Peptides against a protein of PDB entry 5VVV. Designs and how they scored, part 41

Target 1, 276 residues: chain A of PDB entry 5VVV
Amino acid sequence: FLCGVVEGFYGRPWVMEQRKELFRRLQKWELNTYLYAPKDDYKHRMFWREMYSVEEAEQLMTLISAAREYEIEFIYAISPGLDITFSNPKEVSTLKRKLDQVSQFGCRSFALLFDDIDHNMCAADKEVFSSFAHAQVSITNEIYQYLGEPETFLFCPTEYCGTFCYPNVSQSPYLRTVGEKLLPGIEVLWTGPKVVSKEIPVESIEEVSKIIKRAPVIWDNIHANDYDQKRLFLGPYKGRSTELIPRLKGVLTNPNCEFEANYVAIHTLATWYKSN
Target 2, 276 residues: chain A of PDB entry 5VVV as posed
Amino acid sequence: FLCGVVEGFYGRPWVMEQRKELFRRLQKWELNTYLYAPKDDYKHRMFWREMYSVEEAEQLMTLISAAREYEIEFIYAISPGLDITFSNPKEVSTLKRKLDQVSQFGCRSFALLFDNIDHNMCAADKEVFSSFAHAQVSITNEIYQYLGEPETFLFCPTEYCGTFCYPNVSQSPYLRTVGEKLLPGIEVLWTGPKVVSKEIPVESIEEVSKIIKRAPVIWDNIHANDYDQKRLFLGPYKGRSTELIPRLKGVLTNPNCEFEANYVAIHTLATWYKSN

## One batch from the design tools (peptide; aimed at target 1 F164)

Design b2_p20_2_s1 (made by RFdiffusion4, then SolubleMPNN; from b2_p20_2, 8 letters changed)
Fold by OpenDDE base, seed 1:
Structure b2_p20_2_s1 (fold): chain B 276 residues (1-276), chain A 20 residues (1-20)
Amino acid sequence: as target 1 above (276 residues)
Amino acid sequence: SKYDEAKEKYFEQARKDVAE
């Protein structure tokens, strides 16, 4: 069971010292996972093709080593979906080289994220793939196999919540393709019925699990505040029955942008997890 | 940019979700 934090917000990324402090807290609270997915990190999303510099490499190596020291699984995410051409072998090779570099930093767990992108494929991809889901699954499976089928590999669908499913969760051709064609060893991220789900009913998890043919990992936006700079979410982790735990592969909270505001959010997640 | 457009769509949906 993956339980911890995803740094997945828009806005100023956390600094390396904050991330190291996070690892200390995660270990202390008996949580086990950190997902690196800061949207405003240029080489994560907008400039995903760009290799890390020597200085950036040293920082990432140090961070990954710190995660290992505190027994926290470090998952490196990349979001190529804004402008990747899925059918272009050069693009696939570029993605492979980027993940090879991160592997050299000591990273062993990875994620491909296709959240917050246009549903339309380019003309070249339309000639090769029958749907957007087929294109995403193809590259994800290829990368997963290329990396030697790592123990932890995550996929974030474009339809990552109930609201984004067409026509709905149980009848989505996109999610059906993901469920049928995505290799079984790849986990699927999900935010619940909504982008920000006040509640995640057990029945909603059973519904999505059926179509994706696996238990999801929750990307939980309950404490996310990147969409409203005038608000801080300081309340406890709530609206999730502990009956969800045996029906999930994990829970990763995407909390407030302000690192110092997240004590209650993360601590109460830990309490929830241990209460089962 | 595609980045900004996607960000704004996410923000709009998130704001709607927390208002419900």
Scores: peptide ipSAE 0.758, ipTM 0.972, DockQ to the pose 0.928
OpenDDE base, seeds 2, 3, 4, 5: peptide ipSAE 0.752, 0.745, 0.756, 0.748; ipTM 0.971, 0.970, 0.972, 0.970

Design b2_p20_2_s2 (made by RFdiffusion4, then SolubleMPNN; from b2_p20_2, 11 letters changed)
Fold by OpenDDE base, seed 1:
Structure b2_p20_2_s2 (fold): chain B 276 residues (1-276), chain A 20 residues (1-20)
Amino acid sequence: as target 1 above (276 residues)
Amino acid sequence: SAYEKAKEEYKKIAREEVEE
């Protein structure tokens, strides 16, 4: 069971010292996972093709080593979906080289994210792939196999919540393709019925699990505030029954952008997890 | 940019959902 934090917000990324302090807190609270997915890290999303500099490499190596020191699984995410051509072997090779670099930093766990992108493929991809889901699954499976089938590999679908599914969760052709064609060793991220789910009913997890043919990992936006900088979410982790735990592969909370505001959010997640 | 457009769409949806 993956339990911890995803740094997955829009806004100023946390500094390396904050991330190290996070790992210390995660270990203390018996949590085990950190997902690196800061949307404003240019080499994560907007400029995903660009290799890390020597200085950036040293920082990432130090961060990954710190995660290992605190027995926290460091998952590196990349979001190529804004402008990747899935059918172009040069693009696939560029993605492989980027993940090879991160592997050299000591990273062993990875994620491909296709959240917050247009559903339209380019003309070249439409000639090769029958749907957007087929294109995403093809590259994800290829990368997963290329990396030697790492123990933890995550996929974030474009339809990552109930409200994004067409016509609905149980009948989505996109999620059906993901469930049928995505290799079984790849985990699927999900935010619940909504982007910011006030509640995640057990029945909603059973519904999505059926179509994706696996238990999801929750990307939980309950404490996310990147959409409204005038608000801080300081309340406890709530609206999730502990009956979800045996039905999930994990829970990663995407908390407030302000690192110092997240004590209650993360601590109460840990209490929730240990209460089962 | 495509990034900024997607960011603003996400923020709009998230704000609306939290106000419900």
Scores: peptide ipSAE 0.742, ipTM 0.968, DockQ to the pose 0.879
OpenDDE base, seeds 2, 3, 4, 5: peptide ipSAE 0.739, 0.735, 0.741, 0.737; ipTM 0.968, 0.967, 0.968, 0.967

Design b2_p20_2_s3 (made by RFdiffusion4, then SolubleMPNN; from b2_p20_2, 11 letters changed)
Fold by OpenDDE base, seed 2:
Structure b2_p20_2_s3 (fold): chain B 276 residues (1-276), chain A 20 residues (1-20)
Amino acid sequence: as target 1 above (276 residues)
Amino acid sequence: SAYEKAKEAYKKAALEAVKE
């Protein structure tokens, strides 16, 4: 069971010292996972093709080493979906090289994220793939296999919550394709009924699990505040029954942008997790 | 940009979600 934090918000990423402090706290609270997915980290999303510089590499190596020191699984995410051409073998090769570099930093767990992107494929991809889901699954499976089928590999769908599913969760052709074609060893991220879910009912997890043919990892935006700079979510992790735990592969909270504001959010997630 | 468009769509959806 993956339980911890995803740094997955828009806005200024956390600094390395904050991330190290996070790992210390996660260990102390018996949490086990950090997903590196800061949307405004240029080489994560907007410039996903660009290799890390020597200085950036040193920082990431240090960060990954720190995660290991605190027994936190460091999952490196990349979000190529803004401008990738799925059918272009050069793009696939570029993605492979980027993940090879991160592997050299000591990273063993990875994620491909297709959240917050346009649903339309380019003309070249339309000639090769039957749908957007087929394109995403194809590259994800290929990368997963290329990396030697790592123990932890995550996929974030474009339809990552109920309100983004067309026509709905149970009838989504996109999610059906993901469920049927995504290799079984790849985990699927899910955010619940909404992009920010006040509650995640057990029934909603059963519904999505059926179509994706696996227990999801929750990317939980309950404490996310990147969408409203006037809000700060200081309340506890709530609206998630502990009955979800046996029906999930994990929970990763995407909390407030302000690192210092997240003590209660993360601590109460830990309490929730350990209460099962 | 594609980035900005997607970000705004996310923000809109999030704001709608938290009002319910």
Scores: peptide ipSAE 0.721, ipTM 0.966, DockQ to the pose 0.911
OpenDDE base, seeds 1, 3, 4, 5: peptide ipSAE 0.707, 0.697, 0.708, 0.703; ipTM 0.964, 0.963, 0.964, 0.963

Design b2_p20_2_s4 (made by RFdiffusion4, then SolubleMPNN; from b2_p20_2, 8 letters changed)
Fold by OpenDDE base, seed 1:
Structure b2_p20_2_s4 (fold): chain B 276 residues (1-276), chain A 20 residues (1-20)
Amino acid sequence: as target 1 above (276 residues)
Amino acid sequence: SKYEKAKKKYFEQARKDVEE
């Protein structure tokens, strides 16, 4: 069971010292996972093709080593979906080389994210793939196999919540393709019925699990504030029955952008996880 | 940009979700 934090917000990323402090807190609270997915890291999303510099490499190596020291699984995410051409072998090879570099930093767990992108393929991809889901699954499976089928590999769908499913969760052709064609060793991220789900009913998890043919990992936006920086979400982790735990592969909270505001959010997640 | 358009769409949906 993956339980911890995803740094998955828009805005200024946390500094390396904050991330190291996070790992110490996660270990202390008996949490086990950190997902590196900061939207405004240029080499994560907008410029995903760009290799890390020598200086950036040293920082990432140090960060990954710190995660290992605190027994936290470090998952490196990349979001190529804004401008990747799925049918172009050069694009696939560029993605492979980027993940090879991160593997050399000591990273062993990875995520490929297709959240917050347009549903339209380019003309070249339409000639090769039957749908956008087929294109995403093809590259995800290829990357997963290329990396030697790592123990932890995550996929974030473009339809990552109930609201984004067409026509709905149980009848989505996109999620059906993901469920049927995505290799079984790849985990699927999900935010619940909504982008920010006040509640995540058990029935809603059973519904999505059926179509994706696996238990999801929750990307939980309950404490996210990137969409409204005038608000801080300081309340406890709530609206999630402990009956969800045996029906999930994990829970990763995407908390407030302000690192110092997240004590209650993360601590109460830990209490929830240990209460089953 | 595609990035800014997608970010805006996410923000609009997230704000709506918190108000419901």
Scores: peptide ipSAE 0.767, ipTM 0.973, DockQ to the pose 0.918
OpenDDE base, seeds 2, 3, 4, 5: peptide ipSAE 0.764, 0.755, 0.767, 0.762; ipTM 0.973, 0.972, 0.974, 0.973

Design b2_p20_3 (made by RFdiffusion4)
Pose (drawn by RFdiffusion4):
Structure b2_p20_3 (pose): chain A 276 residues (1-276), chain P 20 residues (1-20)
Amino acid sequence: as target 2 above (276 residues)
Amino acid sequence: TKHEEAREFYEKKALEDHEE
């Protein structure tokens, strides 16, 4: 069961030294996972086809090392959603070559994120693929095979919270396609009824497990502050029923950008991780 | 361009959710 932090916000990402202190903290409080997905570390999203330079690679390996040294599982995320051409094989290949490079840093766990992308496709893609959801699942599955079908592997759908489902959660062509076609070994990230969920009703998640055909992994935006300059969140982890732990694969908290402000955010996540 | 648009969309939706 996956529990911990996702560094998944817009803005100045954390540095290696902050992530080491993060791993030591996750361990002192018995959490198991860190998802690397900062939106403005350019090679994660903006320049996803680009390989890490020599010194960048030295940094990532030293990072994946301290993750094992503290036994925190490290999941690497990549976001091709902005401009990838799903049908073109050279494009599919560059993704593998990039995911290969990171596999050789010590990385076993991977994620493909597709949040916040223009919903329609290029002229070339609309031929080979029936729908937008078909294209993503095809590449997510093909990639899931190539890496030797890894232990933990996440998929973040374009429709990743209740508000964002067209027309509703239950009869959505995008969501229908995912639950049926996406492989049973691939996890699905979900964010609650809204992007920043005030509460997560047990009925809403049970409802979601309907179409996704899985217990989804929560990308929790409760303490995220990347959207309002004046705002910081030092409150407890709240509005999440303890009765949820049985019904979910995990909860990864996407916290404040200011690293040291995240003490309460992670500790309260940790105490709640107990009690179920 | 697309990246900045996606960021602005996210920030708008997140702020609206929190205000409600």

Design b2_p20_3_s1 (made by RFdiffusion4, then SolubleMPNN; from b2_p20_3, 8 letters changed)
Fold by OpenDDE base, seed 4:
Structure b2_p20_3_s1 (fold): chain B 276 residues (1-276), chain A 20 residues (1-20)
Amino acid sequence: as target 1 above (276 residues)
Amino acid sequence: SKYEKAKEAYFKKAREDVEE
């Protein structure tokens, strides 16, 4: 069970010292996972093709080493979906090289994220892939296999919540393709019925699990505030029955952008997790 | 940009979800 934090918000990423402090807290609270997915890290999303500089590499190596020190699984995410051409072998090769670099930093867990992108493929991809889901699954499977089938590999679908599914969760051709074609060792991220789910009913998890053919990892936006910087979500982790725990592969909270605001959010997630 | 458009779409949806 993956339980911890995803740094998955828009806005200023946390600094390395904050991330290290996070790892310390996660360990103390018996959480086990950090997903590196800061939207405004340019080399994560906008400039995903760009290799890390020597200086950036040193920082990431240090960060990954710190995660290991605190027994936190460091999952490196990349979000190529804004502008990748899935059918272009050079793009696939570029993605491989980027992940090779991160592997050299000591990272062993990875995620490919296709959240917050257009559903439309370019003309070249339409000639090769039957659907957007097929394109995403193809590259994800290829990368997963290329990396030697790491123990933890995550996929974030473009339809990552109930309200993004067309026509709905259980009938989504996109999610059906993901479920059927995504290799079984790859986990699927999900935010619940909504982008920000006030509640995640058990039935909603059963529904999505059926179509994706696996228990999801919750990317939980309950405490996310990137969309409204006038709000800080300081309340406890709630609206998630502990009955979800045996039905999930994990929960990663995407909390407030303000690192210092997240004590309650993360601590109460830990309490929730340990209450099962 | 594609990035900004997607970001704003997410922001809009997230705000709507919190208001419900």
Scores: peptide ipSAE 0.758, ipTM 0.972, DockQ to the pose 0.923
OpenDDE base, seeds 1, 2, 3, 5: peptide ipSAE 0.757, 0.751, 0.746, 0.754; ipTM 0.972, 0.972, 0.971, 0.972

Design b2_p20_3_s2 (made by RFdiffusion4, then SolubleMPNN; from b2_p20_3, 9 letters changed)
Fold by OpenDDE base, seed 2:
Structure b2_p20_3_s2 (fold): chain B 276 residues (1-276), chain A 20 residues (1-20)
Amino acid sequence: as target 1 above (276 residues)
Amino acid sequence: SKYEEAKERYFKIAREAVEE
């Protein structure tokens, strides 16, 4: 069971010292996972093709080593979906080289994220793939296999919550393709009924699990505040029955951008997790 | 940019989701 934090918000990424402090807190509270997905890290999303510099590499190596020291699984995410051409072998090779570099930093867990992108394929991709889901699954499977089928590999669908599913969760051709074609060893991220879900009912998890043919990992935006700089979400982790725990592969909270505001959010997640 | 457009779309949807 993956339980911890995803740094997945828009805005200023946490600094390395904050991330190390996070690892310390996660270990103390018996959580086990950190997903690196800061949207404003240029080489994560906007410039995903760009290799890390020597200086950036040193920082990431140090960060990954720190995670290992605190027995926190470090998952490196990349979000190529803004402008990748799925059918272009050069693009696939570029993605492989980028992840090879991160592998050299000591990273062993990875994620491909296709959140917050257009549902449209370019003309070249339309000639090769039957649908957007087919294109995403194809590259995800290929990368997963290329990396030697790492123990932890996550996929974030474009339809990552109920309101993004067309026509709905249970009837989504996109999610059906993901469920049927995504290799079984790849985990699927899910955010619940909405992009920010006040509640995540057990029935909603059963519904999505059926179509994706696996228990999801929750990317939980309950404490996310990147969308409203006037708000801080300081309340406890709630609206998630502990009955969800045996029905999930994990829960990763995407909390407030302000690192210091997240004590209650993360601590109460830990209490929730350990209460099962 | 596609990045900014996607961010603003997400922000709008998220704000609406919290108000429900």
Scores: peptide ipSAE 0.723, ipTM 0.969, DockQ to the pose 0.928
OpenDDE base, seeds 1, 3, 4, 5: peptide ipSAE 0.715, 0.704, 0.712, 0.709; ipTM 0.968, 0.967, 0.968, 0.967

Design b2_p20_3_s3 (made by RFdiffusion4, then SolubleMPNN; from b2_p20_3, 9 letters changed)
Fold by OpenDDE base, seed 4:
Structure b2_p20_3_s3 (fold): chain B 276 residues (1-276), chain A 20 residues (1-20)
Amino acid sequence: as target 1 above (276 residues)
Amino acid sequence: MKYEEAKEFYKKVARKEVEE
């Protein structure tokens, strides 16, 4: 069970010292996972093709080493979906090289994210892939296999919540393709019925699990505030029955952008997790 | 879709959902 934090917000990423402090807290609270997915890390999303500089590499190596020190699984995410051409072998090779670099930093867990992108494929991809889901699954499977089938590999679908599913969760051709064709060792991220789910009913998890053919990892935006910087979500982790725990592969909270605001959010997630 | 467009779309959806 993956339980911890995803740094998955829009806005200024946390500094390395904050991330290290996070790892200390995660360990102390018996959480086990950190997903590195800061959307404003340019080399994560906008410039995903760009290799890390020597300085950036040193920072990431240090961060990954710190995660290991605190027994936190460091999952490196990359979000190529804004402009990748899935059918272009050069793009695939570029993605491979980027992940090779991160592997050299000591990273062993990875995520490929297709959140917050357009559903339209370019003409070249339309000639090769039957759908956007097919393109995403193809590259995800290839990367997963290329990396030697790491123990933890996450996929974030473009339809990552109920409200983004067309026509709905249970009938989504996109999620059906993901479920059928994504290799079984790859986990699927899900935010619940909504992007920001006030509640995640058990039935909603059963529904999505059926179509994706696996228990999802919740990317939980309950405490996310990147959409409204005038709000801070200081309340406890709630609206998730502990009955979800055996039905999930994990929960990664994507909390407030303000690192200091997240004590209650993360601590109460830990309490929730340990209460099962 | 550009980064900023996607970001604003997300923000719009999320804000709406939190207000519901």
Scores: peptide ipSAE 0.736, ipTM 0.965, DockQ to the pose 0.893
OpenDDE base, seeds 1, 2, 3, 5: peptide ipSAE 0.733, 0.735, 0.727, 0.731; ipTM 0.964, 0.964, 0.962, 0.964

Design b2_p20_3_s4 (made by RFdiffusion4, then SolubleMPNN; from b2_p20_3, 11 letters changed)
Fold by OpenDDE base, seed 2:
Structure b2_p20_3_s4 (fold): chain B 276 residues (1-276), chain A 20 residues (1-20)
Amino acid sequence: as target 1 above (276 residues)
Amino acid sequence: SKYEEAKERYFELARKAVEE
């Protein structure tokens, strides 16, 4: 069971010292996972093709080593979906080289994210793939296999919550393709009924699990505040029955952008997790 | 940019979601 934090918000990423402090807190609270997915890290999303510099590499190596020291699984995410051409072998090779570099930093867990992108393919991809889901699954499977089928590999669908599913969760052709064609060793991220879900009912998890043919990992935006800089979400982790725990592969909270504001959010997630 | 457009769409949807 993956339980911890995803740094997945828009805005200023946490600094390395904050991330190390996070790892210390996660260990103390008996959580086990950190997903690196800061949207404003240029080489994560906007410039995903760009290799890390020597200086950036040193920082990431140090960060990954720190995670290991605190027995926190470090998952490196990349979000190529803004402008990748799925059918272009050069693009696939570029993605492989980028992840090879991160592998050299000591990273062993990875994620491909297709959240917050246009639900369309370019003309070249339309000639090769039957649907957007087919294109995403194809590259995800290929990368997963190329990396030697790492123990932890996550996929974030474009339809990552109920309101994004067309026509709905249970009837989504996109999610059906993901469920049927995504290799079984790849985990699927899910955010619940809404992009920010006040509640995540057990029935909603059963519904999505059926179509994706696996228990999801929750990317939980309950404490996310990147969309409203006037708000801080300081309340406890709630609206998630502990009955979800045996029905999930994990929960990763995407909390407030302000690192210092997240004590209650993360601590109460830990209490929730350990209460099962 | 596609990045900014997607970001704003997410922001709008998130603001709406927390008001419900």
Scores: peptide ipSAE 0.704, ipTM 0.967, DockQ to the pose 0.945
OpenDDE base, seeds 1, 3, 4, 5: peptide ipSAE 0.682, 0.666, 0.434, 0.674; ipTM 0.964, 0.962, 0.911, 0.963

Design b2_p20_4 (made by RFdiffusion4)
Pose (drawn by RFdiffusion4):
Structure b2_p20_4 (pose): chain A 276 residues (1-276), chain P 20 residues (1-20)
Amino acid sequence: as target 2 above (276 residues)
Amino acid sequence: STKHEEAKEFYMEQAKEDTT
């Protein structure tokens, strides 16, 4: 069961030294996972096809090392959604070559995120693929095979919370396609009824497990502050029923950008991780 | 770059609406 932090916000990402202190904290409080997905670390999203330079690679390896040294599982995320051409094989190959490079840093766990992308395709893609959801699942599956079908592997759908489902959660062509075609070994990230969910009703998640055919992994935006300059969140982890732990694969908290402000955010996530 | 910026703005607007 996956529990911990996703560094998944827009803005100045954390530095290696902050992530070491993060791992030591996750352990002192018995959490198991860290998802690396900062939106503005340019090679994660904006220049996803680009390989890490020599010194960048030294940094990532030293990072994946301290993750094992503290036994925090390290999941690496990549976001090709902005401009990838799903049908073109050179494009599919560059993704593997990039995911290969990181595999050789010590990385076993991977994620493909597709949040916040223009919902339609290029002229070339609309031929080989029936729908937008078809294209993502095809690549996500093909990639899931190539890496030797890894232990934990996440998929973040374009429709990743209740508000964002067209027309509703239950009879959505995008969501329908995912639950049926995406492989049973691939996890699905979900964010609650809204992007920043005030509460997560047990009925809403049971409802979601209907069409995804899985217990989804929560990308929790409760303490995220990247959207309002004036705002910071030092409150407890709240509005999440303890009765949820049985129904979910995990909860990864996407916290405040200011690293040291995240003490309460992670500790309260940790106490709640107990009690179920 | 334009697409990234637009995705970022969209997200920030939606997050503010959710928390209002």

Design b2_p20_4_s1 (made by RFdiffusion4, then SolubleMPNN; from b2_p20_4, 12 letters changed)
Fold by OpenDDE base, seed 2:
Structure b2_p20_4_s1 (fold): chain B 276 residues (1-276), chain A 20 residues (1-20)
Amino acid sequence: as target 1 above (276 residues)
Amino acid sequence: MEKYKKAKEEYKKKALEDLA
């Protein structure tokens, strides 16, 4: 069971010292996972093709080493979906080289994220792939296999919550393709019924699990404030029955942008997790 | 950059709608 934090917000990423402090807290609270997915990290999303500089490499190596020191699984995410051409072997090779670089930093766990992108494929991809889901699954499977089938590999769908599913979760041809074609060793991220889900009912997890043919990892935006920085979510982790735990592969909270605001959010997630 | 900005604003809009 993956339990911890995704740094998955828009806005200024956390500094390395905040991330190290996070790892210390995660260990102390018997949480086990950190997903590196800061949307405003240029080489994560906007410039995903760009290799890390020597200085950035040193920072990431240090960060990954710190995660290991605190027994936290460091998952490196990349979000190529804004402008990748899935049918272009050069793009796939570029993605491979980027993940090879991160593997050299000592990273062993990875994620491909297709959240917050246009559903429309380019003309070249339409000639090769039957759907956007087929394109995403193809590259994801290829990357997963290329990396030697790492123990933890995550996929974030473009339809990552119920309100993004067309026509709905259970009938989504996109999620059906993901479920049918995504290799079984790849975990699927899910955000619940909404982008910001006040509640995640058990039935909603059963519904999505059926179509994706696996238990999801929750990317939980309950404490996310990147959509309105005038709000701080200081309340406990709530609206998630502990009955979800045996039905999930994990829960990763995407908390407030303000690192200092997240004590209650993360601590109460840990309490929730240990209550099962 | 434009695609990123558009997607970010669409996400923000949806998140705000979900709280409403």
Scores: peptide ipSAE 0.733, ipTM 0.967, DockQ to the pose 0.918
OpenDDE base, seeds 1, 3, 4, 5: peptide ipSAE 0.732, 0.717, 0.732, 0.717; ipTM 0.966, 0.964, 0.966, 0.962; seed 5 fails the geometry check

